# Designs tried in a protein design run: peptides against a protein of PDB entry 3T7K. Part 28

Target 1, 248 residues: chain A of PDB entry 3T7K
Amino acid sequence: KAEKILARFNELPNYDLKAVCTGCFHDGFNEVDIEILNQLGIKIFDNIKETDKLNCIFAPKILRTEKFLKSLSFEPLKFALKPEFIIDLLKQIHSKKDKLSQININLFDYEINGINESIISKTKLPTKVFERANIRCINLVNDIPGGVDTIGSVLKAHGIEKINVLRSKKCTFEDIIPNDVSKQENGGIFKYVLIVTKASQVKKFTKLINDRDKNETILIVEWNWCVESIFHLNVDFTSKKNVLYQKK

## One batch from the design tools (peptide; aimed at target 1 C21 K67)

Design b2_p17_2_s3 (made by RFdiffusion4, then SolubleMPNN; from b2_p17_2, 7 letters changed)
Fold by OpenDDE base, seed 2:
Structure b2_p17_2_s3 (fold): chain B 248 residues (1-248), chain A 17 residues (1-17)
Amino acid sequence: as target 1 above (248 residues)
Amino acid sequence: SQPSEFELGEPIEIDLP
């Protein structure tokens, strides 16, 4: 059926998209439309797998979903597109107007606002955002909204190698892992990096660390610090936004 | 676990003492 629908076009584009969707297309696509999209080089996947070499995300806007956040870790993310791309494409293809010999849809017209070429270009870097920031091992409180598995999975996608889950009520200093990174010149390296949800946790962890390791560097942030870092594909250590405690 | 279509985290205003 898809072939018959597409046969009216003299030339078909190959978009070469391997995509996931977030915040759109909850009902999926019918079989015919999936076949159409596949013939146009658009493959939509339900889940993110490294083996699929995903290069695209469909979303109505910048979202803080797992899929969206992980899409910024694609190697590279080629396109971040609004769902209207697919909608308009399928609409054009299903249109009975005989006069359309070609599909005339430009991907660049459907870019998600705020995902610019500067962001896209950073996804071509051989390193991940937290790797570039010398953050490899973090401590994550167990009461984080979204859950440690989801949050941890996002962080790992962005170069966190080890996530230590802290039981905030029961943890001791010995439960806190150091951020073992090679001292590179000119990088603010924090020995202890923690993501927390409460002021009481800041007070607890700062005390535990300072009582045992008085001269060590500490970074305590909220989840939004990570989100902002991901959205910019850069860690801004000069910003105090979403930083709850910092000791250099 | 299916990837959550929910946005992860709301701005938490933590009043640090």
Scores: peptide ipSAE 0.175, ipTM 0.699, DockQ to the pose 0.288
OpenDDE base, seeds 1, 3, 4, 5: peptide ipSAE 0.151, 0.168, 0.152, 0.150; ipTM 0.687, 0.701, 0.691, 0.690

Design b2_p17_2_s4 (made by RFdiffusion4, then SolubleMPNN; from b2_p17_2, 7 letters changed)
Fold by OpenDDE base, seed 1:
Structure b2_p17_2_s4 (fold): chain B 248 residues (1-248), chain A 17 residues (1-17)
Amino acid sequence: as target 1 above (248 residues)
Amino acid sequence: SQPSEFELGEPVEIELP
């Protein structure tokens, strides 16, 4: 059926998209439209797997979904596109009126607002955002909204190797892991990095660390610090935004 | 910004806080 629909075009584009969708196409696509998209070099996946070599995200806007946040870790993210790309493409293909010899849909007309070439270019870097920031091992409170598994999965996609889950009510100093990064002489490396949700946790962890390891560097942040770092594909250590405690 | 027509569906995907 797809072949018969596409046979009216003399030439078919190959968009070379391996994509996931977020905040759009909840009902999926019918089998004919999936086949049409496949013939145009557009493959949509249900889930993110590293093996699929995903290069595209479809979303109406910048979202804080797991898929959107992880899409910024693609190697590279080639395109971040609005769902209207697929909609307009399928509309043009199914249209009987215009004997268009060619599909005339340009990917660049459908870019997600706020995902610019500066962001896309950073996805071509050989390192992940937290790796570049010398953050490999973090402590995450177990009561984080969104859950430790989802949050942890996003953080790992962005170069955090080890996530230590802290039982906030019961944890001791011995439960807190150091960020084991080789001391670069000039690098703002924090020995203890913690993601917390409450001011009481800041007070607790700062006390535990300062009582046992008084001279060490500490970074305590909100989840929003990680989100902003992901959306910018850069960690700004000069910013106090979403930083709850910092000791250099 | 008006929510896109695609946001009106039950958010199958949770935006992380």
Scores: peptide ipSAE 0.259, ipTM 0.655, DockQ to the pose 0.064
OpenDDE base, seeds 2, 3, 4, 5: peptide ipSAE 0.027, 0.045, 0.254, 0.257; ipTM 0.614, 0.666, 0.654, 0.627

Design b2_p17_3 (made by RFdiffusion4)
Pose (drawn by RFdiffusion4):
Structure b2_p17_3 (pose): chain A 234 residues (1-94, 102-181, 189-248), chain P 17 residues (1-17)
Amino acid sequence: KAEKILARFNELPNYDLKAVCTGCFHDGFNEVDIEILNQLGIKIFDNIKETDKLNCIFAPKILRTEKFLKSLSFEPLKFALKPEFIIDLLKQIHQININLFDYEINGINESIISKTKLPTKVFERANIRCINLVNDIPGGVDTIGSVLKAHGIEKINVLRSKKCTFEDIIPNDVIFKYVLIVTKASQVKKFTKLINDRDKNETILIVEWNWCVESIFHLNVDFTSKKNVLYQKK
Amino acid sequence: DEELEEKAETNVETELP
C-alpha cells in the first residue's frame, strides 16, 4: 500500500535517520506514513536504547525532556530537527526534495552537535564520576539518574536527605572528592557539616540539578561559573 | 495532514524542572 504511494517516484532518498521524537508525535503516525518513512531510511524508536545507535532527534525546540537531554549523548548526534521535516516530507509524498538543512532546532548549532563525537562524555571530561543525589530531586532519581549516567556518570548514590549520615556519602572516585546534587539550602548545611566534621581537608561541590542541565546543553562543565553552584570548597 | 500537525504540536512528555 505504501509501496503504491511510493511507486509514483523515480527514486527515493535515503535520509538515514534513527530518531526519537520528544515534544512531538507521541504515539506514531498512521501505518502508511510509518511504512513510507522506513522506505526513506527514517526509523523512529519509542525510547532510547544505547544499541540502536540513534543519530537524530525531532523536537520543536530545545527541551528539558529526558529524551532531549539524552539525545545530547548520541554517538554521534547528527541531526536535531524540527518536526516540520517529517510534516513537509509526508505532505510532499502524498520528486522528493525535502532537505535536512532547512529544519534546525534553533539554538542547537554545529559546535554543540559536533561535541557528541568527542570520545568522552561531558561529566566524564569534567572528572565528575560518582555523585550523591538527594532522593527528593524533581523528576525523581530514576530519570535524573538515567540522564546523568547517559552523560558519563558511573555511580549515582541516592541520599535520603533527612536520614543520611556521613557514611552514606560516596566520594567522587576517578578533582572534587565529594559531589552532591541537592534541592534545598537545608541540605547544603547538613552535608557541609557532616563532611567538614569527618573529612575537613577534602574538597566538596554542591550544585542544583540546573547545573547539570546547563552543562549538558553546552556539552561542557564550566567550573568558573557560579550559576547553580550552592557550595564549593576547593 | 491536520492530524499529523496536531500530533506534531502535542506534547505529553514531562519537562524536567

Design b2_p17_3_s1 (made by RFdiffusion4, then SolubleMPNN; from b2_p17_3, 7 letters changed)
Fold by OpenDDE base, seed 2:
Structure b2_p17_3_s1 (fold): chain B 248 residues (1-248), chain A 17 residues (1-17)
Amino acid sequence: as target 1 above (248 residues)
Amino acid sequence: MEEIIKKAETNTDVELP
């Protein structure tokens, strides 16, 4: 069916998109439209897998979804596009109007607001955002909104290798893992990195660490610190935004 | 055409806090 629909075009673009959707197209596509999109070099996947070499996300705007946050870890993210790209493309293809020689849909007209070339360019870097920040091992409180698995999965996509889940009410100093990163001569490495939800956890963990491992570097942040770091593909250690405690 | 627009508006992905 798709071949008959596409036969009205003399040339077909190859968009070379391997995409996921978030905030749009949850009900997916019909078989004909999937086949059309595939013939145009647009492959849509239900879930993010590293093996699929995803390079695109469809979303109406910047979202704090797992998929959107993980899309910024693609190698590279080539395009972050509005769903209107697919809508307009399929509308043009299904149009009963005269033989169009070409499909006239430009990907750049459908960019998600706030995902600019500066963000896209950082996805071409050989390292992940938290890897560049010397954050390899973190402590995550078990009462984190969104759940430790989802939050942990996003953080891992961005270069955190080890996530230690802290039972916030019951944990001791021995439950806290160090950020095991080799000291680079010029980088402020935090020995303890923690993501927490409340001020009582800050008080608890700062006490536990300072009582047992004096003079060590500590970074305690909110989840929003991670989100902002992901959206910027940069960790700004000069900013106190979403930092609950810092000891250098 | 209306069906594609409706499908584009479908969303179940939860925004993280």
Scores: peptide ipSAE 0.509, ipTM 0.934, DockQ to the pose 0.910
OpenDDE base, seeds 1, 3, 4, 5: peptide ipSAE 0.504, 0.498, 0.491, 0.502; ipTM 0.931, 0.929, 0.925, 0.932

Design b2_p17_3_s2 (made by RFdiffusion4, then SolubleMPNN; from b2_p17_3, 6 letters changed)
Fold by OpenDDE base, seed 5:
Structure b2_p17_3_s2 (fold): chain B 248 residues (1-248), chain A 17 residues (1-17)
Amino acid sequence: as target 1 above (248 residues)
Amino acid sequence: MEEIIKKANTNTETELP
């Protein structure tokens, strides 16, 4: 059926998109529209898998969804597009106007507001955002909103190798893992990095660490510190925003 | 076509806090 619909075009674009959708197209596409999109080099996946070599996200705006946050870890993210791209494309293709020899849809007209070339260019870097920040091993409290698995999966996509889940009420100093990064000459390395939700956790962890490892560097942040770092694809260690405790 | 427009506007994914 798709071939018959596309046969009216003398040339078909190849968009070379491997995409996920977030905040749009929840009910998916019909079989004909999936086949049409596939013939145009647009492949839509339900879930993010590294093996699929995803290069595109469809979303109406910047979202704090798992998929959107992970899309900024694509290698590279080539396009961040509004769902209107697919809508307008399919509208043009299903149009009964016999005289359309070509599909005239420009990807650049459908950019997500706030995802500019400066953000896209950082996804071409050989390193992930937390890797560049010398954050390899973190401690995450078990009572974090959104759940440790989802948050942990986002953080891993952005270059955190090891996530230690802390039972915030029951944990001891021995449960806290160090951020095992070799000193590079020009990077501030924190020996202990923790993501926490409550001021009581800051007091607990700072005491546990300072009582047992008094001279070590500590970074305690909120989840929003990670989100802001992901959206900018940069860690700003000069900012105190979402930093609950810092010891250099 | 109306169905695709409806499908495009369905936001069911939970934003992380």
Scores: peptide ipSAE 0.408, ipTM 0.884, DockQ to the pose 0.941
OpenDDE base, seeds 1, 2, 3, 4: peptide ipSAE 0.407, 0.408, 0.404, 0.406; ipTM 0.883, 0.883, 0.882, 0.882; seed 2 fails the geometry check

Design b2_p17_3_s3 (made by RFdiffusion4, then SolubleMPNN; from b2_p17_3, 8 letters changed)
Fold by OpenDDE base, seed 1:
Structure b2_p17_3_s3 (fold): chain B 248 residues (1-248), chain A 17 residues (1-17)
Amino acid sequence: as target 1 above (248 residues)
Amino acid sequence: MKEIIEKANTNTDIELP
């Protein structure tokens, strides 16, 4: 059925998109439209898997969804597109009125606002954002909104190797893991990195660490610090935004 | 077509806090 619909075009574009959708197309596509998209080199996946070599995200805007945050870890993210791209494409293909010999839809006209070439270019880097920031091992409180698995999955996609889940009420100093990164000479390494939700946790963890390891570097942040770092694909250690405690 | 447009803007994915 798709072939008969596409047979009116002399040439078909190959968009070479391996995409996920977030904040759009929750009901998916019908079988005919999926096949049309496939013939145009657009493959949509339900979930993010590293093996699929995803290069595209469809979303109406920048979203704080797991899929959107993980899409910024694609290698590279080639395109971040509005759902209107698919809508206009399918409209043009299903239109009987236009004697169009070709599909005239440019991907660049459908870019998500705020995902610029500077962000796209950073996804071409050989390292992940937290890897570049020398953050390998973190401590995450177990009462984090969104859950430790989802938050942890996003953080791992962005180069955090080890996530230690802290039972905030019961944890001791021995439960806190160091960020085991080889000392690079440039002083940007925190021995203890913690993501917390409450001021009481800041007080607890700062006390536990300072009482046992008084001279060490500590970074305690909110989840929003990670989100902002992901959206910028850069960690700004000069910013105090979403930093709850910092000891250099 | 109308259904695709209405569906295209519905955010069902949970935004993380």
Scores: peptide ipSAE 0.402, ipTM 0.838, DockQ to the pose 0.941
OpenDDE base, seeds 2, 3, 4, 5: peptide ipSAE 0.401, 0.385, 0.394, 0.394; ipTM 0.836, 0.806, 0.826, 0.826

Design b2_p17_3_s4 (made by RFdiffusion4, then SolubleMPNN; from b2_p17_3, 6 letters changed)
Fold by OpenDDE base, seed 4:
Structure b2_p17_3_s4 (fold): chain B 248 residues (1-248), chain A 17 residues (1-17)
Amino acid sequence: as target 1 above (248 residues)
Amino acid sequence: MEEIIKKAETNTEVELP
């Protein structure tokens, strides 16, 4: 059916998009529209898998969804597009009124506000944002909103290799893992990195670490510190925003 | 078409806090 619909166009663009959707198209597409999109080089996937070599996200705006946050880890993220791209494309393709010999939809007109070339360029870097920040192993409290699996999956997508889940009420110093990164000459490596939700956890973990390993470097942050680092594809260690405790 | 528009506007995905 899609071939018959597309046969009215002399030339078809190949957009070369391997995409996920977030905050849009929850009910997916019908079979004909999926086939149309596929013939235009637009493949939409339900879930993020590294094997699919995803290069695109569809979203109405910057979102704090798992998919959106993970899309900034694509290698590279080529395009972050508004759902209107697909809507206008399908409208033009289903239109009986337009005697258009060609599809006239430019994907660059549909960029998500705030995902600029600077962000896209950073997704071409050979390293992930937390990898560049020398954050390899973190401690995550088990009561993190969004859940440790989802948060952990986002953090792993961005170069955190090991996530240690801390049972905040029961944990001891021995339960806290060090950030095992070789000393690079050019940056303050924190031996202990923790993501926490409450001021009581800051007090607990700072005490546990300082009582047992008094001279070591500690970074305790909120989840928002990670989110901001992801959205900027850069860790700003000069910012105190969402930093609950820092010891250099 | 209207269904696709409604589907595109529906933000049911949970944003992380």
Scores: peptide ipSAE 0.352, ipTM 0.834, DockQ to the pose 0.950
OpenDDE base, seeds 1, 2, 3, 5: peptide ipSAE 0.350, 0.351, 0.350, 0.352; ipTM 0.834, 0.833, 0.834, 0.837

Design b2_p17_4 (made by RFdiffusion4)
Pose (drawn by RFdiffusion4):
Structure b2_p17_4 (pose): chain A 234 residues (1-94, 102-181, 189-248), chain P 17 residues (1-17)
Amino acid sequence: KAEKILARFNELPNYDLKAVCTGCFHDGFNEVDIEILNQLGIKIFDNIKETDKLNCIFAPKILRTEKFLKSLSFEPLKFALKPEFIIDLLKQIHQININLFDYEINGINESIISKTKLPTKVFERANIRCINLVNDIPGGVDTIGSVLKAHGIEKINVLRSKKCTFEDIIPNDVIFKYVLIVTKASQVKKFTKLINDRDKNETILIVEWNWCVESIFHLNVDFTSKKNVLYQKK
Amino acid sequence: SDEIEKALNEPLNIFDS
């Protein structure tokens, strides 16, 4: 059936996209539209799996979804495209000349896309390997944890902020000895006291979640930035 | 840079709902 639609075309391009959509196409398309995309070398996965080697993301803009943030750890991310690409493509299908250059997500330039080829992850490059994360983090620890691990963090230690003792805090073994991601000023006081009481001479970095988000969007941890840094001892 | 700052100033929407 889709072949009949495509039998009208002398030659079909191979767009060679392995993509997820975020902020768009939340189920699929109709079955015909889907089979057409595969015939054009476009495959859209429901969720991100490391072994599918996704290289593309469809999104209306830069988004803070788990999918968008994880797409910045594709190896490599080759295309970040507005949904209008698929829309214009299917409109024309129903010769093919829709191109991969008229549909960039504004704000995601080549300089950032290119950093996804780097042989390191953003937090791996920053020597942020093992972190503590408060259990009350917005988005929940499982998701935030998955995003941070996708960006080079190996150990996520979850702290029940009200209950945790110093012994629950894991060092950042790879440089900050202790790295914590927190929500409340009430947590900054508790943690600096606990660590300062028990490990006075060591280094500490306490940041908000937004510090991690900015680092991912830039694919760079800027240690000279005070934005979203709640406490540091270096 | 401005588009990233705009995204950062938006409420958290971690989920694709």

Design b2_p17_4_s1 (made by RFdiffusion4, then SolubleMPNN; from b2_p17_4, 5 letters changed)
Fold by OpenDDE base, seed 5:
Structure b2_p17_4_s1 (fold): chain B 248 residues (1-248), chain A 17 residues (1-17)
Amino acid sequence: as target 1 above (248 residues)
Amino acid sequence: DKEIEKALNEPLEIYDK
């Protein structure tokens, strides 16, 4: 059926998109539309897998969903597009009125607001954002909204190698792992990096660390610190935003 | 970026609903 629909066009574009969707297309696509999109070089996947070499995300705006945050780890993220791209494309293809010899939809007209070339260019870097920031091992409290698995998965996509989950009520100093990175010359490495949700956790962990490992560097942040770092594909250590405790 | 700041101020919606 898709071939018959597309046969009216003299030339078909190849958009070369391997995409996931977030905050849109919850009901999916019908079989014919999926086939049409496939013929146009648009493949939509349900989940993010590294093997699929995803290069695109569809979303109505910048979101803090798992898929959106992970899309910024694509190698590269080629396009971040509004769902209207697909809507307008399918509308044009299904339109019987216009003797359209060609599909006239430009990808660049559908860019997500705020995902600019500066962000896209950083996805071409050989390293991940937290890797560049010398954050390899982190401590994550077990009561984090979204759950440790989802949050951990996002962090891993962005270069965190080891996530230590802390049971905030029961943990001791021995449960806290150091950020084991080779001393690189060009930046302050925090020995202890923690993502927490409450001020009580800050007080607890700062006490535990300072009592047992005096004079070490500590970074305690909220999840929004990570999100902001991901959105910018850069860690700004000069910013105090979403930093709950810092000891240099 | 204004859009990034807006997104940071939105509730945590980590899951695709």
Scores: peptide ipSAE 0.408, ipTM 0.917, DockQ to the pose 0.932
OpenDDE base, seeds 1, 2, 3, 4: peptide ipSAE 0.404, 0.408, 0.406, 0.405; ipTM 0.916, 0.917, 0.916, 0.916

Design b2_p17_4_s2 (made by RFdiffusion4, then SolubleMPNN; from b2_p17_4, 7 letters changed)
Fold by OpenDDE base, seed 4:
Structure b2_p17_4_s2 (fold): chain B 248 residues (1-248), chain A 17 residues (1-17)
Amino acid sequence: as target 1 above (248 residues)
Amino acid sequence: DEAIEEALNEPLEIYDV
């Protein structure tokens, strides 16, 4: 059926998209439309797998979803596109207007606002955002919204190697892991990095660390600090936004 | 970037709804 629909076009583009969707296309696509998209070099996947070599995200805007955040870790992310690209594409293809010899849709017209070439270019870097920031091991409180698995998966996609889950009520100093990074001369390296949800956790962890390891560097942040760092594909250590405690 | 700031101000909807 898709072949018959596409036969009216003299030339078909190959978009070379391997994509996931977030915040759009909840109902999915019918079989014919999937086949059409596939013939145009557009493959939509339900889940992110490294083996699929995903290079595209469809979303209406910048979102805080797992898929969106992880898409910024693609190697590279080639395109971040609005769902209207697919909508308009399929609409044009299904159009009965006899005069359409070519598909006239440019993916560059459908870029997600705020995902610019500067962000895209950073996805071509050989390192991940937290790797570049010398953050490899973090402590994550177990009561984090979204759950430790989802949050942890996003963080790992962005270069966190080890996630230590802290049971906030029961944890001791011995439960807190150091950020095991080699001291580079010019990098703000924090020995202890923690993602917390509550001010009480800040008080607890700062006390535990300072009582046992008084001279060490500590960074305690909210999840939004991580999200902002991901959205920019850069960690700004000068910003105090979403930083709950910092000791250099 | 306004789009980033808007997204940061949105709820922690980490899952596709």
Scores: peptide ipSAE 0.401, ipTM 0.913, DockQ to the pose 0.915
OpenDDE base, seeds 1, 2, 3, 5: peptide ipSAE 0.398, 0.400, 0.401, 0.399; ipTM 0.912, 0.913, 0.912, 0.912

Design b2_p17_4_s3 (made by RFdiffusion4, then SolubleMPNN; from b2_p17_4, 6 letters changed)
Fold by OpenDDE base, seed 3:
Structure b2_p17_4_s3 (fold): chain B 248 residues (1-248), chain A 17 residues (1-17)
Amino acid sequence: as target 1 above (248 residues)
Amino acid sequence: DKAIEEALNEPLNIYDE
C-alpha cells in the first residue's frame, strides 16, 4: 500500500532521520505511514538506545523530558524538528492530487524554536557538556523529582561519569564523594558538586563539608541548573541562576 | 533565549505524558 501511494511521485527524498518523539505522536503511527516514512529515510524509535545512532528529535517545543534532554547528547543531533514536519509530509503524500515530480517539504522549515545551529553545532564536539565543565562525579539527593535513575541517566548521557546518591536525612560527610578532577589553571573546578531539592539540604551539606574539609570548593545546584546547562550545551559558571550555594 | 526560559519555567515533567 505504501508503494502504491508513493508511486504518484517521480522522485522521493531521503531525509536520513533516526528519531525519537517526545511530547507528540502519543498515538503512534499506523503501519502504512511507518512504511511511507521508512521509504523516505525516516525511522522513528520508541526509546533511546546508543546503538541506534539517533540523530533527530521530534517535539513541539523545547521540553524538559528525558528524551528531549538526552537528544542533546546525540552524536551529533542533526535535526530538532516540530511534529508538523511529519504531519505535513504525510498530508502531502496522502493528497489526491495529480502526479507530482517531488515532495516539497524542507526540514529546515520545521526547526524547534530555540534549538538553533549554535546548539546543533555543539553536539558535534568530541566532549559532553559536563565533561567540558570538569564535572565528573556528582552527589544527587535521593528525593530528587523524577527519580535518581532517570535523572542520573540524563546526567550520564551528558558526561557525568559517577553519580553518588545521598540519603539526605542519614548521610554523613563520608558519604559525599569529591569530584575527582585535577585542578586546571583556567577553570574553576569544584571539589564537591551536589544536586539538591531544598534549602535544608544546602544547610546540611555545607555544614558537613565545611566542618570536615575546610576551604574546599563547593557547588550546590538545583536540577534546573543542569537542565539549563544541557539546553545551552554549555555550563555558565558566572550565572547564579539555579545555584543554591557556591564556594570558590 | 525565550524558548529556553519558557521551558525552564514549566512544571517539572521528566516523562512523556
Scores: peptide ipSAE 0.453, ipTM 0.929, DockQ to the pose 0.864
OpenDDE base, seeds 1, 2, 4, 5: peptide ipSAE 0.450, 0.449, 0.451, 0.453; ipTM 0.929, 0.928, 0.929, 0.929

Design b2_p17_4_s4 (made by RFdiffusion4, then SolubleMPNN; from b2_p17_4, 5 letters changed)
Fold by OpenDDE base, seed 5:
Structure b2_p17_4_s4 (fold): chain B 248 residues (1-248), chain A 17 residues (1-17)
Amino acid sequence: as target 1 above (248 residues)
Amino acid sequence: DKEIEKALNEPLQIYDV
């Protein structure tokens, strides 16, 4: 059926998109539309897998979803597009107006607001955002909204290798792992990096660390610190935004 | 970026709902 629909066009574009969707297309696509999109070089996947070499995200705007945050780790992210791209494309294809010899849809007209070329260009870097920031090992409280698995998966996609889950009520100093990175001369490496949800956790962890390892560097942040770092594909250590405690 | 700041101020929506 898709072939018959597309046969009216003399030339078909190849968009070369391997995409996931977030905050849109919850009901999916019908089989004919999927086939049409596939013939136009648009492949939509349900989940993010590294093996699929995804290069595109569809979303109505910048979102804090797992898929959106992980899309900024694609190698590279070529396009971040509004769902209207697919809607308008399918609308043109299904239009019975005889005179459409060509599909006239430009990908650049459908860019997600706030995902600019500066962000896209950073996805071409050989390193991930937290890797560049010398954050390899983190401590994550077990009561984090979204759950440790989802949050951990996002952080791993962005270069964090080890995630230590802290049982905030029961943990001791021995449960806190150091950020085991080789001291690079020019970068302030934090020995202890923690993501927490509450001020009481800040008080607890700062006490535990300072009582046992008084001279060490500590960074305690909220989840939004990580999200902001991901959105910018850059860690700003000069910013106090979403930083709950910092000891240099 | 204004759009990034808006997104940061939105509630946690880690899952596609």
Scores: peptide ipSAE 0.439, ipTM 0.926, DockQ to the pose 0.929
OpenDDE base, seeds 1, 2, 3, 4: peptide ipSAE 0.437, 0.439, 0.438, 0.436; ipTM 0.926, 0.927, 0.926, 0.926

